# Peptides against a protein of PDB entry 3PUK: the designs that were tried, part 177

Target 1, 227 residues: chain A of PDB entry 3PUK
Amino acid sequence: ERGLKSVVWRKIKTAVFDDCRKEGEWKIMLLDEFTTKLLSSCCKMTDLLEEGITVIENIYKNREPVRQMKALYFISPTPKSVDCFLRDFGSKSEKKYKAAYIYFTDFCPDSLFNKIKASCSKSIRRCKEINISFIPQESQVYTLDVPDAFYYCYSPDPSNASRKEVVMEAMAEQIVTVCATLDENPGVRYKSKPLDNASKLAQLVEKKLEDYYKIDEKGLIKGKTQS

## One batch from the design tools (peptide; made by RFdiffusion4, then SolubleMPNN)

Design b2_p22_6_s1 (from b2_p22_6, 8 letters changed)
Fold by OpenDDE base, seed 1:
Structure b2_p22_6_s1 (fold): chain B 227 residues (1-227), chain A 22 residues (1-22)
Amino acid sequence: as target 1 above (227 residues)
Amino acid sequence: SELEERAKKIEEFNKEIEEEEK
């Protein structure tokens, strides 16, 4: 009955809040643009208070230090968000918070991960990737956050071919994260159009699903399920 | 394989963090 929003909230609660919960401890939560939209789509401030969050701050904004409190960073693995995190903890004498718990919405590139490790490892108490890169809208409807997807997917210009592939890959990845969140291995279906984009995307999704479940099920692939 | 490798890296990092806190 509750739909995708409830599932997403449950996933965040389990993967993030339960993971870093300390009895009697309140945290400041830092969000970026994507995670702000994500949380706003599936929870209320009262829900966050119940999970030990005292205040939500935007990671992009200049913030006053609260050195006595630990910070929960729930952010996308982007250079912008990571750079903001690094600014909070890069200076040993001017750390914004007592320590950091970092939860990425997707796989963090090695370059960014290594940069974090090299500069801020002593300030980090937890680092985890939770693979939620979509926004729930309705019971079974979600929005993909892929910039310029329409333009590149439908562009007849061959010069955009490489960018089209990147966009398709990103879309496929986000669809797979939905499946992972729902713990489902759906049979992929699509409406045929003159362009082969739908077929290509379906193939990418199927491949990524297979890879995911091979890893998740320790070599066992779940059968396709109607979802 | 790539996913597994990334997961392992993060796991190793968390282990290092835990060791530093002890």
Scores: peptide ipSAE 0.381, ipTM 0.874, DockQ to the pose 0.576
Fold by OpenDDE base, seed 3:
Structure b2_p22_6_s1 (fold): chain B 227 residues (1-227), chain A 22 residues (1-22)
Amino acid sequence: as target 1 above (227 residues)
Amino acid sequence: SELEERAKKIEEFNKEIEEEEK
């Protein structure tokens, strides 16, 4: 593997698997729709086995309890995925697994986070946000996970203006996560269009990049690079 | 920073988890 796919896999390996690794311990991994696509794009089943994953399960499906094993939840911070997690651990008598490690692909909203803490704190061994909300396609190319992005960004209907801004914000955030994953602070480039969508998105990205690199994990300010 | 605040929130939660496991 090369390019963005290898970088994404390396990020997941270090941020998720190395973070919860215990010698000799096998885990069941729970995935949702997004993380299934994400892992499929950047790794093989053999890679997951090497990381101590014995079985992969879909979080949305009914599953038999495996009470002697801990579960690794690699999921998006959505109500649907969180609700499924809560069903697994919400009842003392019906816990499906021994304990849970939870890794979110993006920032978890406070409402969902508080719901988890209130219901399942005793079952959780680790909770982390790793900020990977994109699918790598090829070298330096990725697909953003923003529903209806095309529709709202290019809608001529003024009533969609507010939603358009929300979509652009989400896109900008995901682009920043790509930059963080690649450890790059690039100058933003875009093609001129009749509509100001590209310019607006570029401005949002630049602003978010500035905010991110002011307080990066290393405490260093990185200069912009050409990408 | 909003990002820093979010990171701190998660860090605090993990600290609580670690304390409960002791």
Scores: peptide ipSAE 0.370, ipTM 0.868, DockQ to the pose 0.583
Fold by OpenDDE base, seed 5:
Structure b2_p22_6_s1 (fold): chain B 227 residues (1-227), chain A 22 residues (1-22)
Amino acid sequence: as target 1 above (227 residues)
Amino acid sequence: SELEERAKKIEEFNKEIEEEEK
């Protein structure tokens, strides 16, 4: 069985495609680098066709307008992806598509969210944070998309302390998204290292898990499970 | 919490969108 891949696909299907589904309506789907990898890891083009996607486009590339069709943006909440979205809808006279459904893979920073609201609100039909920031590789294996994570976590340079904290925060967030996707609130285990990076990361994960399940998508508080 | 605040923000935005479509 596909294991984690099937779980991720089910999550995307429910949270994204079912959320914006309209009978008989086809959409163009815009993907960024991360979501391209994500979807490629857990579905086929035929699956997307079944969900009403006619074509997929790279958000970073220049594209011809298809003004009669609505667009489904499944993107990461990064300045680059958001800027590309803004280019598609920032001009009232030169919108690339009829309207936009926006689904972020993670929490969108206020700065980016405010930019979207200020410039493109009238073009948006739905905005949702899905909270999937990992790539399933195997049935129970996933890859975190945190650039330079290893370097900063193990850097002995004190000047990297601030960056290390940011990276560890991002890693913790992605681990929480895995747990959320699997509908699991696991007990966090770690082995101490000289730099205590594992302990710090574990603490961040525990904190974020607690916060997430207090206000999870199902509105349920789940008990901690030892794993 | 920060997460609650984010959730509320998105919810409010979607409500605004719905109102604009009416």
Scores: peptide ipSAE 0.382, ipTM 0.874, DockQ to the pose 0.650
Fold by OpenDDE base, seed 2:
Structure b2_p22_6_s1 (fold): chain B 227 residues (1-227), chain A 22 residues (1-22)
Amino acid sequence: as target 1 above (227 residues)
Amino acid sequence: SELEERAKKIEEFNKEIEEEEK
């Protein structure tokens, strides 16, 4: 299949599964709400088995310890998901798994990262940001996972201004992840007036694209491509 | 940038992890 789904799967396979693969080792994989949807959209259970995943668990649910197995956390960098991870490894006596590989779907805030580092560093074998914060629907169609994005961005209530900014930031980040996954640096096009939502979002995307490619290509910036 | 700083921190963290496992 040549669609976005296959591209996303390939990205996950190379960035996550190949990264933590050990010969003969099986892992328990922990998913949150977003990554459950993501994997469901682009792979089957048989695919995960081939990648060394024996069991999939929901990070939000109470789980029985499997102390002899390592866990692969493929989660969003949210307080909720991180808190669940911390509960799994926060206490020496209550460690649910042997060790953890953590893969975030997006950039992890410093506050959350520092919290993880301070409390669970000895249990972690790998920590990586994958930058896949979208769900593929069709060959070139994707859905952004930003809660209440429409409401906050288009709400006439001025009390939502702060939340609107956060939502737009999240949207911009997800758009960048799509571009990164497709290996494209598009010229952002929009129809807007000054200081409107579209203009602001476009500016955020452009800035984040620049930042991403500076990091990913060791200081090299790709030229703008057709979008 | 903030993103660059995050990337550096994660890289450093992974280096520390690798050193501890050796």
Scores: peptide ipSAE 0.392, ipTM 0.878, DockQ to the pose 0.676

Design b2_p22_6_s2 (from b2_p22_6, 10 letters changed)
Fold by OpenDDE base, seed 4:
Structure b2_p22_6_s2 (fold): chain B 227 residues (1-227), chain A 22 residues (1-22)
Amino acid sequence: as target 1 above (227 residues)
Amino acid sequence: SELEKRYKKLKDFNEEIKKEEE
């Protein structure tokens, strides 16, 4: 049985490190809050060294320029992380690093992408979405990074209905990323509850899975499996 | 589809930046 951690690491290795690897080249890796947790859950510093990462920096912190080195940004597509990136490369004369490889953990909104493109395109050597927006745990366990998910999904207050939908959407997206990472198209199973949250979420997941596997990296439609 | 749009967006962008020397 392959642990989810190993699968996630393999995905990161192939999608990120192998994608930008150059022999003899070392990079600085910039992480945000989520990716720090993600990498800490599935690899060691020695693993990163083997992949050509010399040092890890927190994107949110003030950092000294290392202009001779390229930077690998492994970050979530959030305004906060993107803004930090933009600050690193926003000035033509005072770029913090030689160039940037950007790998987003999830789909980057068009607004943020356009902002990056408009401001820092010349500094970017790669921009990729790897679709890993979850934290692996033991075995096949993962943690979704959706704040207040429990609260809104199980809230009986109708005033939270709109927020509930947003949360469920986010959860569904993250579940799909798990499936994608595991290279599985599961038949979604759920137990109905009075609030029908499970059913709604299942529908969202199924829809998103279908969309994803219609146009995956191989352009193939994968059949449903039992996971 | 939205997925197609996203894919195309990134593909186009990466092709564009590839033209620049590293």
Scores: peptide ipSAE 0.452, ipTM 0.885, DockQ to the pose 0.557; fails the geometry check
Fold by OpenDDE base, seed 5:
Parts: sequence; structure tokens; C-alpha cells
Structure b2_p22_6_s2 (fold): chain B 227 residues (1-227), chain A 22 residues (1-22)
Amino acid sequence: as target 1 above (227 residues)
Amino acid sequence: SELEKRYKKLKDFNEEIKKEEE
């Protein structure tokens, strides 16, 4: 199966489920808004059961403790999701689960990572970044999750300049994660616009791709492809 | 690079966790 959905599922299976799998062990999986959409797009509940997940829970909601079970957190590295995690394990007396395996969909900022480490390191059994920050749609179609991207990128208002840069950076990061997931190093093509946002984004993507493949886990530098 | 620093950080952290669990 060569579809983007299959590729994403395979990546999640190998990077997350295989990474923390123990024979005969069931886990509770905690999802946020993004990862709920992500998993829904590329797998079924039966698939998750096969991977040792007994129940999926929303990290944002109040949940009853299940102290005898370990929890798999598959979440985005956002303050909101991290704060919810910290609520689950931040108090020594009120841990909701036995232990936590944390898998971030993207790079976790140092500030958030340090906050986690300082407050609940003893409860964590694994912390990994898997770099999947997009939603597969059909075949090779995907959606980037960057809030207000259109507004900021196409706004002529100078007051939005700083926010525009943040948005473009986020988009570039997500595009790189797509490439990494697909195991591709594409040449970037774009159409120039009056604001030349596409050119700037392309440059960011190329730079980040180069950085990524320099330290690729496979130790391989791939030639540019034309997609 | 910043990316290398991130990977090192996580590697070190996971090694620390492993030692504590053993």
C-alpha cells in the first residue's frame, strides 16, 4: 500500500506502537485534537486494539484515574496538551496512570520539555518526537495544521509581520515532516506572488530538509526528487 | 545545529529514564 494514509499509519506503528510495545500489556492512549484527527484519518479502532490500545481518551477532558495501567500520550507539543499531561502526573499523590510514554508529533520546544522534565520525569518511561504534523486526505494529498495561515500570509498589514513569520516557519516544519515520512527529499517548486511568500517558504523548507537529512537516522543523503 | 541539540537532549533524557527504571 503506497497511499499517504498507509505511509502515515506505518510510520505511527513503527515509531510509536512498536517502540513501546510489551507482550501482554495494554495501554490507555491519550490524544489531543490534532492526533485524534490524524489517527482517524489513517486507522480504525480495530487497528489500535491490535497494537495494544484498550481505550482512547481525550487529553483535554477530565478523566477517571486508571492507576494500574500505563498511558501512551500521542500529542502535539503545545502548551495546552502539555499542561493537560502535567495535570495527570504533576502531583505525586494524584497520578492518573501508572506511567507515561510520550510521543510528540513534532519538535517539542525546550521550554515545554524542561517543564515536563522538572515536574514529572519519574513518571515518564519514554519521550520521543515522531515528526508527523499533517493530516493525510487522499492518496498523496495532505493538510497542514497551521491556524490562520491564509490570513497572516496574505495580509498586507505590517502589524502581522511577526505572526506571518511564525506561521511560515510552522508550515515549513510540517512540510519537512511530510517529506521525512515519505522518505523523500524533493526539489521545491513554487509560483511567486506579489508578497513572495511562496519563495520564502520554499527557502525555509529547503534549509530544513538539508538539516534533517544531514542527521538522518539512516545515515543516507538522498538526491532531490521532482514531485 | 539546533536539530542536533534536540536529538541529543531527547537521547540523554531517555537514557536517564532507562537507568532509573532498571
Scores: peptide ipSAE 0.441, ipTM 0.884, DockQ to the pose 0.603
Fold by OpenDDE base, seed 3:
Structure b2_p22_6_s2 (fold): chain B 227 residues (1-227), chain A 22 residues (1-22)
Amino acid sequence: as target 1 above (227 residues)
Amino acid sequence: SELEKRYKKLKDFNEEIKKEEE
């Protein structure tokens, strides 16, 4: 009944925890709003303890320094989350932890990435993009994290056209992350609507899937599967 | 491709980090 949740957990375990695991080492894990929801949907605190996490902290809150421990940042690539990270490591006097492992849930913009590199590269031990930008609900159901998606997609106002495109792009990207997580390259299916939004989204998804599977994590090219 | 560029960027950065830690 929870097939998708288990798949997401396995992905996080292999891509994040196994990637930075050191024998006998405990880490503090920093989460933002999205990753808090994500982990809550697919694991328990006991699972995190087994992966070497001693405590979970909210990246947005003020925290006491624990300078003897390394920190695992599992966060969204947003200005807000990145700014909080930079406050933790931006200056020698403000360093809260021994070092940082950073795992982004999606593609990190170059502007944010460059800002991180310029400010605290010496404190970073790992930086990786995981590409999990959805919340699993049921075995085959997930929720996309795209603010105001319904409003902009169905808005008849021409002034919202540019925003609609941004929303559709974000949705398409997140759908691709689902496919990547499930290791599937599905044929896209949709029901036509009068506004033809479904068709546009389907085209974006297909294009992004093609691009992704040209260069997957294993360097393999996969064909389309039937769904 | 753009995806390849992103991959290379992160790969290079992580390699640099490893060298600094050693």
Scores: peptide ipSAE 0.444, ipTM 0.884, DockQ to the pose 0.561
Fold by OpenDDE base, seed 1:
Structure b2_p22_6_s2 (fold): chain B 227 residues (1-227), chain A 22 residues (1-22)
Amino acid sequence: as target 1 above (227 residues)
Amino acid sequence: SELEKRYKKLKDFNEEIKKEEE
């Protein structure tokens, strides 16, 4: 299938599955709420089997130990998901799996990273940030996961100004992950009147894109592409 | 930049992990 779904799948395949693939090895994959939706949107169970995943487990649920198998954690960098991971490997007696490969969908905060490093480093074989924070839809359509975006962006209450900025920041970050996934650096120019929300968001996106491509994973500086 | 710091952090961590496995 052509479109954003295929691009996202290819990105996950190369950045996650190919990165941790070992010949003849099957893994258990742990997903959270976001990554469950993400994978469901762009692949089938048969696709995951081809990538060496035997079963998918929900990270939030209690699971029986499978100590002979390694686990692939494809999760968002949230306190909830990280805490669940820590429970899986926090003590020798509580280790549910042989080892862990961790792939975050976005930047992991230092606080969470430090917790992981301090408690579970010996159990980890890989830790990587993939930067996919959106759900692909049909063709070039995607869904942003920003709670209460409408409320805060259109609130006339000045007390919500700080929260509005946080929301716009989150939206901008997700848009950047789309661009990164598509390997595009679009020129972002947008003017909206009477509200400046769209313009402000565009500026945030532009800034983040600039930062991203200055130090791209490949060490390449990419020029702006046509939007 | 913050982004550079993040990349370095993960790079260093993965290198450390690799050494522990050896």
Scores: peptide ipSAE 0.443, ipTM 0.883, DockQ to the pose 0.586; fails the geometry check

Design b2_p22_6_s3 (from b2_p22_6, 10 letters changed)
Fold by OpenDDE base, seed 2:
Structure b2_p22_6_s3 (fold): chain B 227 residues (1-227), chain A 22 residues (1-22)
Amino acid sequence: as target 1 above (227 residues)
Amino acid sequence: SELEKRYKKLKEFNKEIEKEKE
């Protein structure tokens, strides 16, 4: 059963590929570590070809310029991925591609966004944030991509408190992206733990869900659903 | 809300991009 995988693919198709599609135009697609895993989990190379992608490249690797082609960046809003993008378009003489379409898998921090605007705005044709920060598995199973989440959430070291909050925020955001992708507003249930991390996470999720459905892209307000 | 601010920011940016392209 590929229920969640199909939903994720449809979301990517509509939010990314349909958004930047131009008749007869082929693009190079740049992926980072997360989006490589994401696409590999829900599509095949043949699917990407049908969407006008001629080749996929790893954004972290050195790549030869293809100045006659536009590039589709489907990447995480991380300093590492953004820095790689900036290297591709940071100077007029060093531009690797004709132009860029940027699709972030999550909210891009203002600091990174401002850095992009300041250096590469003339090279950008589209910049969009989509709500897919998880890896779909079979059925309705998914995994979150938050580095060291387990360590920080369950660390007894008080020095990790600030990092723990950042991780919790990231996890909550990713959980909300799953709900958004599935077009559901579920009630949050959790098991109590000694560190009360589950309760904190649940509260963050509930708050973010409320915010999302209040002003979604379609301007729709949806009630809570059971899941 | 913070989300509203983000949407507004991106919307404005994409409008600017479109103007520069023309």
Scores: peptide ipSAE 0.373, ipTM 0.860, DockQ to the pose 0.606
Fold by OpenDDE base, seed 1:
Structure b2_p22_6_s3 (fold): chain B 227 residues (1-227), chain A 22 residues (1-22)
Amino acid sequence: as target 1 above (227 residues)
Amino acid sequence: SELEKRYKKLKEFNKEIEKEKE
């Protein structure tokens, strides 16, 4: 496939699978709700088998221990997903897998990170943030995962102002992850609307893009690309 | 920046766990 789906898959392959690949080793992969949708949108089970994944498990479900196998956690940095991970490694008796490789789809809050470090650092072999927080649909189309975005962005109630800002921040963050995945620093374009939501969102995106490309993983400052 | 702090944190953590690898 050409387009965003293939780019996302290549990013996951490079950032996750190649990063933890060991010759002759099979892993169990643990997914949450978001990463299940993400992988389903850009790969097949056969692709995962080629990357050394023997089985996919839902992190939220009760699972039987497979103590001889290492686990690859590809999850969002949420309290729910992190808590499920901690249950897998929180005690010696409860240890479900041999070791864990953790790949977060976005920035992990310090509170969650510290909780992981304090509880199960000895079981972890790798921890990385890969910054993919969107679902690819078509060649240049993606879906944002921001609950109640419409409600808060268009609410006339001033009491929702703080929530509106949180929603816009989340949307901006996800747009930046798209840019990061595509390795582009685009000029932001938008149409002005009566509520000026588009302008505010554009400003947030521009600021986040600036911050990202100032100190990207390669240590390179990229110029603006054509949108 | 916050981003720099995050990168540094993860880098340091991965160094620590690398030493404990089997």
Scores: peptide ipSAE 0.365, ipTM 0.856, DockQ to the pose 0.552
Fold by OpenDDE base, seed 3:
Structure b2_p22_6_s3 (fold): chain B 227 residues (1-227), chain A 22 residues (1-22)
Amino acid sequence: as target 1 above (227 residues)
Amino acid sequence: SELEKRYKKLKEFNKEIEKEKE
């Protein structure tokens, strides 16, 4: 019943914890709203302790400096989360932690990335995008994190057309992250609806899947599978 | 592709970071 949750946890363990693990070293982990939900859905605090995390802190809250410890930031690539990170390391006198490992749940926009590089490069030990932008619910069920997706996709108002496209793009990207996490390249299936939203989304997913598998971490191109 | 460009960007950045590690 929890097959997808296990897959997501294994992905996080490999992509984040194993990536920054040092023998005998403990880290403070900083989470935002999304990653709090994500980790809560697929692991326990005891699991995090086993991975070398001593405490979990909310990135949005004021925190006391722990200058002798390195911090693991597992956050969404949003202006809000990035701004909180920058406040932790933006000034030498205001550094909260010894150094930072940053893992984004999705592609970080160039504007935010450049802002980080310009301000905090010397404090960063790792920066990686892990591409997990969904919450696992059941063995094969997940929830997309796209605000107002239903509203815009089914809006009859033509003025929302541009926003609808943005939402569909975001949904397609998240679906691709699911496929990547599961190591699958499925043939997209959908039921036709009057608004053709499913068809448009399917096309976006197919295109993004093709792009993703061209750049597989192992340099392998996988063919489409039947689903 | 755009995805490839992003991957290369991060790869290069991490290489730079690695060189600066104490």
Scores: peptide ipSAE 0.366, ipTM 0.856, DockQ to the pose 0.572
Fold by OpenDDE base, seed 5:
Structure b2_p22_6_s3 (fold): chain B 227 residues (1-227), chain A 22 residues (1-22)
Amino acid sequence: as target 1 above (227 residues)
Amino acid sequence: SELEKRYKKLKEFNKEIEKEKE
């Protein structure tokens, strides 16, 4: 069994690099905070060079234009990352790169997608969601990228109820992406604690898994596996 | 489903982009 890091790398290679690869063409890759951590966890710079990436740049930083090169954006679908992308291509006179390939780590909200389409459609050559919203740490260990998850999930303050729901939704989505990446349809197991957060999360995961596999490109409904 | 809707939207968008490629 290949470790989680290898699985993640293989998915990125297939879903991102192979998808936009052109013979003899080099690209600049733009990363955000999450994707920087993600790639650092599962590949080396030499691996990226082999995939036709010449330079890695931080999307949040001011960068010099390289107008003759195409850019590969591997970013999270957040307002911050999207806004940075829009700054790179939003003005006809200020395009930083020749064209953009955009690969989101998760589902891009319609609001953000529409904003991109309205402003930068002519500069985009590809837009895809690859659904990798976790960081592999060990062979079977991963970290969910949900800010303040602990605080909101365990807060007894009713004022945090709405935020708690958002956090649980995000966690559920990320767990589903792990399952999808591993090509697994797990039976969800949990231990209920006083706040019943685990039960709620489990229900969300199950629902999202069902939805995902219904539209799976392979059309294969996999049986439940024990995780 | 919402997922199907999103998938269709992206598929259509990518088709449009391909048509505009010089």
Scores: peptide ipSAE 0.360, ipTM 0.854, DockQ to the pose 0.572

